# Designs tried in a protein design run: peptides against a protein of PDB entry 3T6J. Part 29

Target 1, 375 residues: chain A of PDB entry 3T6J
Amino acid sequence: PIVESYIGFIESYRDPFGSRGEFEGFVAVVNKAMSAKFERLVASAEQLLKELPWPPTFEKDKFLTPDFTSLDVLTFAGSGIPAGINIPNYDDLRQTEGFKNVSLGNVLAVAYATQREKLTFLEEDDKDLYILWKGPSFDVQVGLHELLGHGSGKLFVQDEKGAFNFDQETVINPETGEQIQSWYRSGETWDSKFSTIASSYEECRAESVGLYLCLHPQVLEIFGFEGADAEDVIYVNWLNMVRAGLLALEFYTPEAFNWRQAHMQARFVILRVLLEAGEGLVTITPTTGSDGRPDARVRLDRSKIRSVGKPALERFLRRLQVLKSTGDVAGGRALYEGYATVTDAPPECFLTLRDTVLLRKESRKLIVQPNTRLE
Target 2, 372 residues: chain A of PDB entry 3T6J as posed
Amino acid sequence: PIVESYIGFIESYRDPFGSRGEFEGFVAVVNKAMSAKFERLVASAEQLLKELPWPPTFEKDKFLTPDFTSLDVLTFAGSGIPAGINIPNYDDLRQTEGFKNVSLGNVLAVAYREKLTFLEEDDKDLYILWKGPSFDVQVGLHALLGHGSGKLFVQDEKGAFNFDQETVINPETGEQIQSWYRSGETWDSKFSTIASSYEECRAESVGLYLCLHPQVLEIFGFEGADAEDVIYVNWLNMVRAGLLALEFYTPEAFNWRQAHMQARFVILRVLLEAGEGLVTITPTTGSDGRPDARVRLDRSKIRSVGKPALERFLRRLQVLKSTGDVAGGRALYEGYATVTDAPPECFLTLRDTVLLRKESRKLIVQPNTRLE

## One batch from the design tools (peptide; aimed at target 1 P82 A83 R267)

Design b2_p14_6_s4 (made by RFdiffusion4, then SolubleMPNN; from b2_p14_6, 8 letters changed)
Fold by OpenDDE base, seed 4:
Structure b2_p14_6_s4 (fold): chain B 375 residues (1-375), chain A 14 residues (1-14)
Amino acid sequence: as target 1 above (375 residues)
Amino acid sequence: AGGPTGTVSLDDLR
């Protein structure tokens, strides 16, 4: 088998300032069949990048074809096992040298083990569909998240010689209509500037890219979904994200006003964006479970994903990118922390919902190191 | 400096 590995101080999720990497490593085997699917996505990446809701001036000047491999992990040493990886974790290197994407296929396969009787917060009518398409929708989301999420966008930089990597006279900020007023100076990085929100903010951007681009017919075609199946995959992907936003409340600590998991914070932010869109797109209804205790149901109106959800996400995603590109920490923090704030304000009453989420919390899944053999 | 790599953590697969 083809063995792939990496090791080092890589992820900064556990650093409150998003700067110091945690030592981690993995050993994995290449899944050739699944890798071929992601290679089709890579082949379309340059075109799909143009579908993102920012001007070409905010995208990489030159497309660099990345590598994308599906891996079955044998061992993963770290505080958390991801479903996908995009490396290196430096935006400047990503835009100038390129990057590699991996999907941890056997980690994603855990999604296929979802049991109907344990599935919380969904309507009964959605459960079977959710179970059926959760796995495939994850494949789509991870592929988009890594390749076109983390792999997209440009940082505006002034180098040590004073030269800009953009035309100051012609590039316009699409949010303000004005010329670019801020950028990264030499030595400044995404993490160094955005600090405490950097990891979660970037995850939110990447997740949003996934939701946004999964609506594109070409994406679903690449993954082998057409017609009603494609629509179901889209629906389940969005439904999963909305549900995840509710589940995210488990990882919020009210007493400390902080989040303990960057991806879950990101998903909560997306939930807030989609709730703000209104028009019945997303509904969270407190209920009483069969046990007489508090419960909740999340509903996503399928018919409003494109008409209500997409425009809301488009605007939000564009703002995320523009603020990232320009190094506007103040604006970025104001935007992101605004959506990441958890209160008990009606109608959502998120702190009350958090109690329900905690009450309905399932036991943490354990992933055991697998075995492999040569036949 | 670390950046984002993971899409879904084990904690997210509930």
Scores: peptide ipSAE 0.118, ipTM 0.769, DockQ to the pose 0.622
OpenDDE base, seeds 1, 2, 3, 5: peptide ipSAE 0.116, 0.105, 0.119, 0.118; ipTM 0.780, 0.760, 0.775, 0.772; seeds 2, 3, 5 fail the geometry check

Design b2_p14_7 (made by RFdiffusion4)
Pose (drawn by RFdiffusion4):
Structure b2_p14_7 (pose): chain A 372 residues (1-112, 116-375), chain P 14 residues (1-14)
Amino acid sequence: as target 2 above (372 residues)
Amino acid sequence: STSSAAELDFSAFF
């Protein structure tokens, strides 16, 4: 459509429980030139789902070209203006017919070297160069194969299923599936507090995982003297964001105030666990004399260590999502999402520095439409 | 002419 639109109570992020949605609406025009560079990603999108750490039976049944667009926003009502979105928010529809992927083009043109805190003098160079371009990749993957992948196991009214039970097996356990989503049950209705952050973490993780693929970069025009940097800046940005996420964590209430930021911190912790000097947090000192930190990501160890930690992580996340296992999902997540002062990081002590170097986001003013 | 203003989203923050 020339004009793309949508509205309702949709994103559930701000419900302390995680079910009730917050009202919003948007009207934006579809840009053509930048969209083809996405429709490409859609065309070859079919194969990639099978590169995911879980078997094809643990994935959605068919596939689709649901849609991927680039929208110049006219009116976005509500609390915020996301860079990209995958909707409608009803999973059943995501697997039965389809969904849509939205990359808002003109919001980007808005959001783009001393404020590059927690990096090194190198780094921020590659950051300034490859952040914008890599942003499209991460967004495309986050939206398309982030939430585009995965399958829900639901018990229909009768004792039957939406799938064949005897032929499905859990790779982590080896048994046959003993858990699932029953009638009326949904992602938010079960995982609740964690559902948003957990799902987002999975999407970002698939983002990095497939951001390691040559083909996707060929789609975005990255290879050779190119294919490096973008991937690096992407991962580096993920780990840095994992650091900045401490600001949005409330230690007194032992509570996270965001899904994305928390998810990013979780991915950071998983990478730190992979160890092998791949990632480091150093309690440095800024030129101003105050406290500071430097995030160190060894790029040569990206495929040898970090990727395994990823696909093992995604495999677990997805496995627990399909069977709808909350116990394992939480125990696996809230354990990773835990914030403490234990070394050799001391995140409780780091958080202060994160708050000192903290940033306040900008404001995006919007145009109106007068009737003549 | 302008109508309103909103904060940048967390998806694009960082």

Design b2_p14_7_s1 (made by RFdiffusion4, then SolubleMPNN; from b2_p14_7, 10 letters changed)
Fold by OpenDDE base, seed 1:
Structure b2_p14_7_s1 (fold): chain B 375 residues (1-375), chain A 14 residues (1-14)
Amino acid sequence: as target 1 above (375 residues)
Amino acid sequence: DVSYSVPLGDSLFL
């Protein structure tokens, strides 16, 4: 088998300011079959980047073909186990030297092991479909998230010599209709400017890219889904995201007004965006469980994903990218923190829903090293 | 970036 590993100070999620890396490492084996799907995605990446909802001037000037591999983790040492990795974490290096993508396939498989009777917050009619397609849809989401999420977008920079990496006279901000008025100066980075929201904001952007591009038939074809199967994968991917947004409330601390997990905060933000879209796209209904205690149901109207969900996500995703590209911290923080705010305001009553989420929380699972054998 | 990070013993989409 092909073995891959990495080790070092890589991720900064435990730093509230997103700057200081934690020490981690893994040893994994290449999953050749799934890697082949990601290689096909890479082959289409340059074309798919053009489908993202921002002008080419806000995309990287040169496409750098990355590697993308699916890995089965044998050992992972760190504060948490990711489902996917995009490295390096430096935007400048991603733009000039390239990047690598990894899907940790067996980590995803652990998440798929939920029993039907323990699956919370879904309508009964959705449970079997969700169980069937959760894995495949998550493979699609992770692939898009890493490759075309983290792997997309340009930062406008003025270097130490005063030169710009964009034409100040011709590049127009699509949100304002005006010339570019802000950028990153020499020594400024995404993390240094956006600080406390940088990690979650970027994860939200990447997740949004996944949801947005999974609607593209070519993406589903790359992963081997056609016809009704493709539509079911799309539906379950979106359903999983809105459910995740509800589950995310576990990671909010009301007393401190803070989030303890960047990805979960991102998923809550997406839920808020899709709820704001209205028109019956997403509905969260408080219910009473069979035990007589509070419960809830999330409903996603399949027929409104493209007509209501996609346009809402498109607008939001474009705003995320434009604010990121221009280094507009004030605008970015206002947008993101607005959607990340958790109150008990009707109709959603998110703080009350949080109590329900905590009540229905599953017992903590143990992830252990898999058995390895030669076939 | 590490995507879909699962805190030790926690679940993301469960």
Scores: peptide ipSAE 0.029, ipTM 0.724, DockQ to the pose 0.167
OpenDDE base, seeds 2, 3, 4, 5: peptide ipSAE 0.027, 0.031, 0.035, 0.032; ipTM 0.700, 0.743, 0.743, 0.657; seeds 2, 3, 4, 5 fail the geometry check

Design b2_p14_7_s2 (made by RFdiffusion4, then SolubleMPNN; from b2_p14_7, 10 letters changed)
Fold by OpenDDE base, seed 3:
Structure b2_p14_7_s2 (fold): chain B 375 residues (1-375), chain A 14 residues (1-14)
Amino acid sequence: as target 1 above (375 residues)
Amino acid sequence: GVSYSVPLGSSLFV
């Protein structure tokens, strides 16, 4: 078998300032069959990047073909096990040298194992569809998230010699209609500037890219879905995201006004964006469970994903990218923290919903390291 | 970067 591994101070999610890497490592075996799907996605990546809702001037100057591999993890040492990885963690290197993507396939498989009777916060009519398509939809989401999420966008930089990597006279900020007024100076990085929100903000951008691009027929075709199946995969992917936004409340600490998990904060932000879109796209309804205790249901109107959801996500995603590209920390923080705020204000009453989420929380799942053998 | 990190004691997409 082909073995992949890495080790070192890699991920900064445990650093409140997003700068110091946590020591981690893994050993995995390449899944050749699953890797083939991601290779097809890579082959279309340059074209799909053009579908993202920002001008080419805010995208990488030159597409650099990355590696993308599906891995079955044998061992993982770290604070948490990811479903996917995009490295290196430096935007400047991503745009000049390229990057590598991996999907941790057997980790995803474990995450897909859900018992119908334990599936919370969904309408009964959605449960069977969700169970059927959760896995496939998540494969699509992870692929897009890593390759075209983390792998997209340009940082505007002025180097140590005073040279810009963009034309100051011609590049226009699509949000303001004005010339670019801010950028990264020498020694400034995404993490150093955006600090406490950097990790979650980037995850939110990547997740939003996944939702946005999964609507593209070519993406679904790459993963082998057509017709009604493709539409179901799209629906379940979006449904999973809005559900995850509700589940995310578990990871909010009201007393400290902070989030304990960057990805879950990102998913809550996306939920807020889609709720703000209105028009009945997303509805969260408090209910009473069969046990007589509080429960809730998340509804997503399938017919409004393209008409209501996509435009809302497009506008939001563009704003995320423009603020990232220009190094506009003040604007970025205002936008992101605004959507990440958790209050008990009506109509959503998120703090009350958090109590419901905690009440319905599943028991801890253990991830057990497998053994492997040659047969 | 890491996608869909599963924190200890919980699963992200339960």
Scores: peptide ipSAE 0.031, ipTM 0.731, DockQ to the pose 0.161; fails the geometry check
OpenDDE base, seeds 1, 2, 4, 5: peptide ipSAE 0.030, 0.022, 0.030, 0.027; ipTM 0.721, 0.674, 0.724, 0.698; seeds 1, 2, 4, 5 fail the geometry check

Design b2_p14_7_s3 (made by RFdiffusion4, then SolubleMPNN; from b2_p14_7, 10 letters changed)
Fold by OpenDDE base, seed 3:
Structure b2_p14_7_s3 (fold): chain B 375 residues (1-375), chain A 14 residues (1-14)
Amino acid sequence: as target 1 above (375 residues)
Amino acid sequence: PVSYSVPLGSSLFL
């Protein structure tokens, strides 16, 4: 088998300031069959990057073809096991040297083993469809999230010599209609500037790219989905995201006004964006469970994904990218923390919903790392 | 890596 590994100070999620890496390591085996799908996605990546909702001036000047592999994890040492990885975490290196993507395929497979009777917060008519397409839809989401989410966008930089990596006279901010007024100076990074929101903001951008680009027929074709199956994969991917935004409330600590997990915060932000879009796209309904205790249902109107959801996500995703590219920490923080705020304000009453989420919480899954042998 | 970290207990995509 082909063996891959990494080790070192890699992920900064445990640093409150997003700067110090946690010591992490894994050993994995390449899954050749699943890797072939991601290779097809890589082959289309340069074209798909043009479909993102920002001007080419806010995208990388030159596409650098990355590696993308599916891995079956044998051993993982760290505070959590990811579903996918995009390395390195330095935007400057991603722009100049390129990057590598991996999907942790057997971690995803464990994730998908949910029993129908334990599946919370979905309508009964959605449960069978969700179970059927959760795995495939998440393969699409992870692929897009890593490759075209984390792998996209440009940081505007002034180097130590005072030179810019963009034309100050011709590049226009699409949100303001004005010239670029802010950028990263020498020694400034994404993490150093955006600090406490950097990790979650970037995850939110990457998740939003996944939802946005999964609507493109070419993406579904790459993964082998056509016709009704492609539409079901899209629906389940979006449904999974809005459900995840509700589940995210478990990871909010009201007393400290903080989030304990960057990806969960990101998914809650996306839920808030899609709720704000209105028009009956997303509905969260408090209910009573069969046990007589509080429950809830998330409904996504399939017919409104393209007409309501896509335009809302497009505007939001463009704003995320523009604020990231320009190093506008004040604007970025105002936008992101605004959507990440959890209150008990009607109509959603998110603090009350959090109590329901906690009440319906399942036991944490334990991942047992296997031994393996050649036969 | 900006990892799509699925927290073990987060049934996010579960």
Scores: peptide ipSAE 0.030, ipTM 0.737, DockQ to the pose 0.139; fails the geometry check
OpenDDE base, seeds 1, 2, 4, 5: peptide ipSAE 0.028, 0.025, 0.029, 0.028; ipTM 0.721, 0.653, 0.719, 0.714; seeds 1, 2, 4, 5 fail the geometry check

Design b2_p14_7_s4 (made by RFdiffusion4, then SolubleMPNN; from b2_p14_7, 10 letters changed)
Fold by OpenDDE base, seed 1:
Formats: C-alpha cells, structure tokens, sequence
Structure b2_p14_7_s4 (fold): chain B 375 residues (1-375), chain A 14 residues (1-14)
C-alpha cells in the first residue's frame, strides 16, 4: 500500500487569533479508487476555477496543479479529525509552490453511519434519499471544498518594494464598480487581517464553492453521477448543508456571543444566506417529536436550488471573495458577523431552535483505529 | 486548512 503521513504544527483552529498551529499528525493509506476520482477533478480544476463567480483578476494568475488523494486514516493524533485537508496553510506558498489536498475517506464513512431512526431534523420522505446519497454527496463536497474552495482566489498584495500583483488601473471591483482601493501590504496575511473571523470566513467560502460548483454537470460526471443520480446528489448535498446549519447551533454559546467551531459557524452562515433568499427555498419548522418534546424539520425545495439558491449563493460567494482579495476587513467582518449573529427573532427564532438542537443531540461517536490486513 | 473537522463532543452531519 501507498502510505502517507504528516506531522507538525499545522492547523490554527484552536488559536482564537488563528495564528498559532497545534501539533498534529496522521498515518494513512491511499485509497486508489477514490483517489482516481479526485485526480479527474484536478484535471478539470483549471477550467472549473473559471466557473467561480468572480472575475479572472480575482483568481490566481497561474494555475498550479495540486495533488489530491483519498486516504484511509490508520491513526490521527490531534484535537479533531478532519474529513479533508488542504496544505500548506500559507497563501504565499500555495501561490508559488502549490498545494496538496487529501480526503480522509474512512473518516467520512464514520460520519455517514447514521441510523435512520436517529436521523434528526429531516422529513421522513427525505431520510432514505439522504442516507443513500450522503456519502457520495459528501465526497463531492469535500473535493470541491478543498481543491476549488481553499485552492481558489487571489489576494491583492503590495510588496515591500511597492509593486502590486495586480494592475491598479484596470482591475475593477465587481461589487463597487470602482478601482481597487485596498490590498494586503507587505507582511499582512489573511489571518493577520481578518483575525477572529478568518478561519470561519474561509471555511464558509470553501463550503460555498462546494455548493455552487456541485451544480455543474461536469463535476457530477467526474464523480460518476448522471441523470437522476446527479440531481439526487446535488439535492442531498444542499440538504446536508442546510441541516448542518441548524445543527451548528450546538456550537454557539449565547452567553459569550461566540462560536466554538469554525466550520459549523460557516454552515450556519450559509443557512442564513439561503433563508434570506426566501421564496420557499429553505424552511425550518418547529414540531413536536413522538416523545412529546420539541423537534424541528428542515425542508429544502429541490426545484428552487438553481433558480433561488444558486443566485443567492453566487452573490454571497462573490462578495466573500472580493472582500477577501481586497483585504477589506471592515466590510468582511460586517458581512460575515451579520450572517453569523444568532438571535431569537422571528420567524426562525434561532435561540429557541438551539434548545431543540441540544435536546436532540446525539452522543459523540468514537473513532477507533481500524485493523489492516494484507490479502 | 482542515475541513469538516469532527469536534469534540459532536458528530458532524449526524
């Protein structure tokens, strides 16, 4: 088997300022079959990047072909086990040297192991479809998230010599219609500027890229889905995201007005964006469970994903990217914190829904190291 | 960047 590993100070999610890495490491075996799908995605990456909702001037100048593999984790040492990884975490290195993507396939499989009777917040008629396609849709989402999410976008930079990596006279901000008025100065980074929202904001951008690009037929074809199957994968991917946005409330602490998990905050933001789109795209309905206690149902109108959801997500995603590229911290914070705010305002009453989410919370699953055999 | 981290005390998308 092909063995991959990494070790060191890699991820900064435990640092409130997103700067200091925690020590982690893994040992994994390459899943060749799934890796082949991701390799096909890589082969299409340059073209798919052009489908993202920002001008080419806001995309990287040169496409650097990354590696992408699916890994079955043997051991993972750290505070949390990811489903996907994009490294290195330094934007300058990503732009000059390239990057690697990995999907932790067996971690995803564990996450998929939900019993139908325990599946919360879905309508009964969605449960079987969700169970069937959760895994495949998640593979699509992770692939897009890592490769085309984290792997996309340009930061406008002025170097120490005063030179710009963009043409100040010709590049136009698509949101304002004006020339670029802000950028990163020498020594400034994404994390240093956006600080407390940087990690969650970036995860939100990457998740949004996944949802947006999964609508593209070529993406579904790469993963081997056609016709009705492709549409079901799309539906379940979006459904999973809006459900995740509701589940995210577990990780909000009202008393401190803070989020304890960057990815879940990101998913809540996406839920808020899609709710704001209106037109019956997403509906959260408080209900009473069979036990007589509060429950809820999330409904996503499949027929409105492309007509309502996609445009809303497009606008939001473009705005995220533009604010990121220009280093507009004030604008970025205003946008992101606005959507990340949790109140009990009607009609959603998110704080009340949080109580329901906590009530319906499942026990944490233990991930145990698998046995390996050579056949 | 790490995506879809399984936080302590929770199962994502369950």
Amino acid sequence: as target 1 above (375 residues)
Amino acid sequence: DVSYSVPLGSSLFV
Scores: peptide ipSAE 0.027, ipTM 0.708, DockQ to the pose 0.140
OpenDDE base, seeds 2, 3, 4, 5: peptide ipSAE 0.025, 0.029, 0.028, 0.027; ipTM 0.696, 0.728, 0.721, 0.707; seeds 2, 3, 4, 5 fail the geometry check

Design b2_p14_8 (made by RFdiffusion4)
Pose (drawn by RFdiffusion4):
Structure b2_p14_8 (pose): chain A 372 residues (1-112, 116-375), chain P 14 residues (1-14)
Amino acid sequence: as target 2 above (372 residues)
Amino acid sequence: MYVAGDVYPTAFAP
């Protein structure tokens, strides 16, 4: 459509329980030139789902070209203006017929070297160069194969299923599936507090995982003297964001105030656990004399160490999502999402520095439409 | 709705 639109109580992020949605609406026009660079990603999107750490039976049944667009926003009502979105928010529809992927083009043109804190003098160079371009990649993957992948196991009214039980097996356990989503049950209705952050974490992780693929970069025009940087800046940005996320964590209540930032911190912790000097957090000192930190990500160890930690992570997340296992999902997540002062990081002590170097986000003014 | 990327606040012009 020339004009793209949508509205309702949709994103569930701000419900302390995680079920009730917050009302919004948007009207934006579809840009053509930038969209083809996405529709390409849609065309070859079918294969990639099978590159995911879980078998094809643990994935959605068919596939689709649901849609991927680039929208110049006219009116976005509500609290915020996301860079990209995947909707409608009803999972059943995501699997049965389809969904849609939205990359807002003109919001980007808004959001783009001393404020590059927690990086090094190198780094921020590659950051300034490849952040914008890589942003499209991470968004495309986050939206398309982030939430586009995965399958829910639901018990329909009768004792039957939405799938064949005897032929499905859990790779982690080896048994046959003992858990699932029953009638009326949904992602938010079960995982609740964690559902948003957990699902987002999965999407971003698939983002990096497939951001390691030559083909996607060929779609975005990255290879050779190019294919490096963008991937690096992407991962580096992910680990840095995992650091900045401490600001949005409330230690007193032992509670996270956001899904994305918490998810990013979790991915950071998983990478730190992979160890092998791949990632480091140094309690440095800024030129101003105050405290500070430098995030160190060894790029040569990206494929040899980090990737395994990823596909093992995605494998577990997805496995627990399909069977709808909350116990394992939490125990696997809230454990990763835990914030403490234990070394050799001391996140409780690092959070202060994160708050000192903290940033306040900008404001996006919007135009109107007068009737003549 | 699943959101990708950072989210920024908004305001309408008078």

Design b2_p14_8_s1 (made by RFdiffusion4, then SolubleMPNN; from b2_p14_8, 5 letters changed)
Fold by OpenDDE base, seed 3:
Structure b2_p14_8_s1 (fold): chain B 375 residues (1-375), chain A 14 residues (1-14)
Amino acid sequence: as target 1 above (375 residues)
Amino acid sequence: MFVAGEVYPVVRAP
């Protein structure tokens, strides 16, 4: 078998300032069969990047074909096991040197396992569909998240010699209609500038790219879905995201007004964006469980994903990218922290919902890492 | 990095 590994200070999720990496490592085996769909996605990546809702001037100047491999992890040392990885985590290197993507296939397989009777916060009518398509929808989301999420966008930079990597006279900020007024100076990075919100903000951007691009017919075709199946995969992917936004409340600490998990904070932000879109797209309804205790249901109107959801996400995603590209920390923080704020204000009453989420919390899955052998 | 946070969270310590 083909063995892959990495080790070092890689992910900065545990650093409050988003700068210092956690030491982690893995050993994995390449799954050739599962890698094929990701290779097809790579083959279409350059064209799909053009579908993202920002001007070409805010995208990388040159597409660098990355590697994308599905891996079966044998051992992983770290604070958590990811479903997908995009490295390096330095935007300047991504746009000048390239990057690599991996999907940890056997980790995803474990994550797919859901017992119907324990599945929380979904309508009964959605549960079977959710169970059926959660796995396939995750494959789509992970692929898009890593390759076209983390792998997209340009940072505007002035180098140590004073040269810009963009034309100051012609590049226009699509949000303001004005010339670019801010950028990254020499020595400044995404993490150094955006600090406490950097990791979660970037995850939110990547997740949003996944939701946005999964609506593209070519994407579903790449993953082998057509017709009604494709629509169901889209629906379940979006449904999973809004559900995750509710589940995310577990990782908010009201007393400290902070989030403990970057991805979950990101998913809550997306939920808030889609709720703000209104028009019955997303509904969270407090209910009473069979045990007589508080419960809740998340509803997503599939007929409004394209008409209501997509435009809302498009506008939000564009704003995320523009603020990232220009290094506008003040604007970025205002936008992101605004959506990441958790209060008990009606109609959602998120702090009350958090109590429900905690009440319905199930025990965390434990992954036992086995030995392997060649027969 | 994509993480199924509900199952495999990576905790950001204060």
Scores: peptide ipSAE 0.036, ipTM 0.710, DockQ to the pose 0.186
OpenDDE base, seeds 1, 2, 4, 5: peptide ipSAE 0.034, 0.030, 0.041, 0.033; ipTM 0.702, 0.660, 0.664, 0.687; seeds 1, 4 fail the geometry check

Design b2_p14_8_s2 (made by RFdiffusion4, then SolubleMPNN; from b2_p14_8, 5 letters changed)
Fold by OpenDDE base, seed 3:
Structure b2_p14_8_s2 (fold): chain B 375 residues (1-375), chain A 14 residues (1-14)
Amino acid sequence: as target 1 above (375 residues)
Amino acid sequence: MFIAGDVYPVVRAP
């Protein structure tokens, strides 16, 4: 088998300032069969990047073909096992040197295992569909998230010699209609500037790219879905995201007004964006469980994903990218923290919902990493 | 990308 590994200070999720990496490492085996669909996605990446909702001037100047491999992890040392990885985590290196993507296939497979009777916060009519398509939808989301999420966008930079990597006279900020007024100076990075919100903000951007691009027919075709199956995969992917936004409340600490998990904060932000879109797209309804205690249901109107959801996500995603590209920390923080704020204001009453989420919380899954042998 | 919630949460220490 083909073995892959990495080790070092890689992910900065545990650093409050988003700068210092956690020491982690893994050993994995390449899954050739599962890698094939990701290679097809790579083959279409350059064209799909053009579908993202920002001007070409805000995208990388030159597409660098990355590697994308599905891996079966044998051992992973760290605070948690990711579903996917995009490295390096330095935007300047991504746009000048390239990057690599991996999907941890067997980790995803474990995550797919859901007992119907324990599946929380979904309508009964959605549970079977959710169980059926959660796995396939995850494959789509992970692929898009890593390759076209983390792998997209340009940082505007002035180097140590004073040269810009963009034309100051011609590049226009699509949000303001004005010339670019801010950028990264020499020595400044995404993490150094955006600090406490950097990791979660970037995850939110990547997740949003996944939701946005999964609506593209070519994407579903790449993963082998057509017709009704493709629509179901889209629906379940979006449904999973809005559900995750509710589940995310577990990782908010009201007393400290902070989030403890970057990805979950990101998913809550997306939920807020889609709720703000209104028009019955997303509905969270408090209910009473069979045990007589508080429960909740998340509803997503599939008929409004394209008409209501997509435009809302498009506008939000564009704003995320523009603020990232220009290094506009003040604007970025205002936008992101605004959506990440958790209050008990009606109609959602998120702090009350948090109590429900905690009440319905199930025990954490434990991953046991056994020895492997070749027969 | 991490799958957290009730599956695999990764805590960011303050």
Scores: peptide ipSAE 0.059, ipTM 0.685, DockQ to the pose 0.121
OpenDDE base, seeds 1, 2, 4, 5: peptide ipSAE 0.046, 0.040, 0.078, 0.048; ipTM 0.684, 0.685, 0.691, 0.671; seeds 2, 4, 5 fail the geometry check

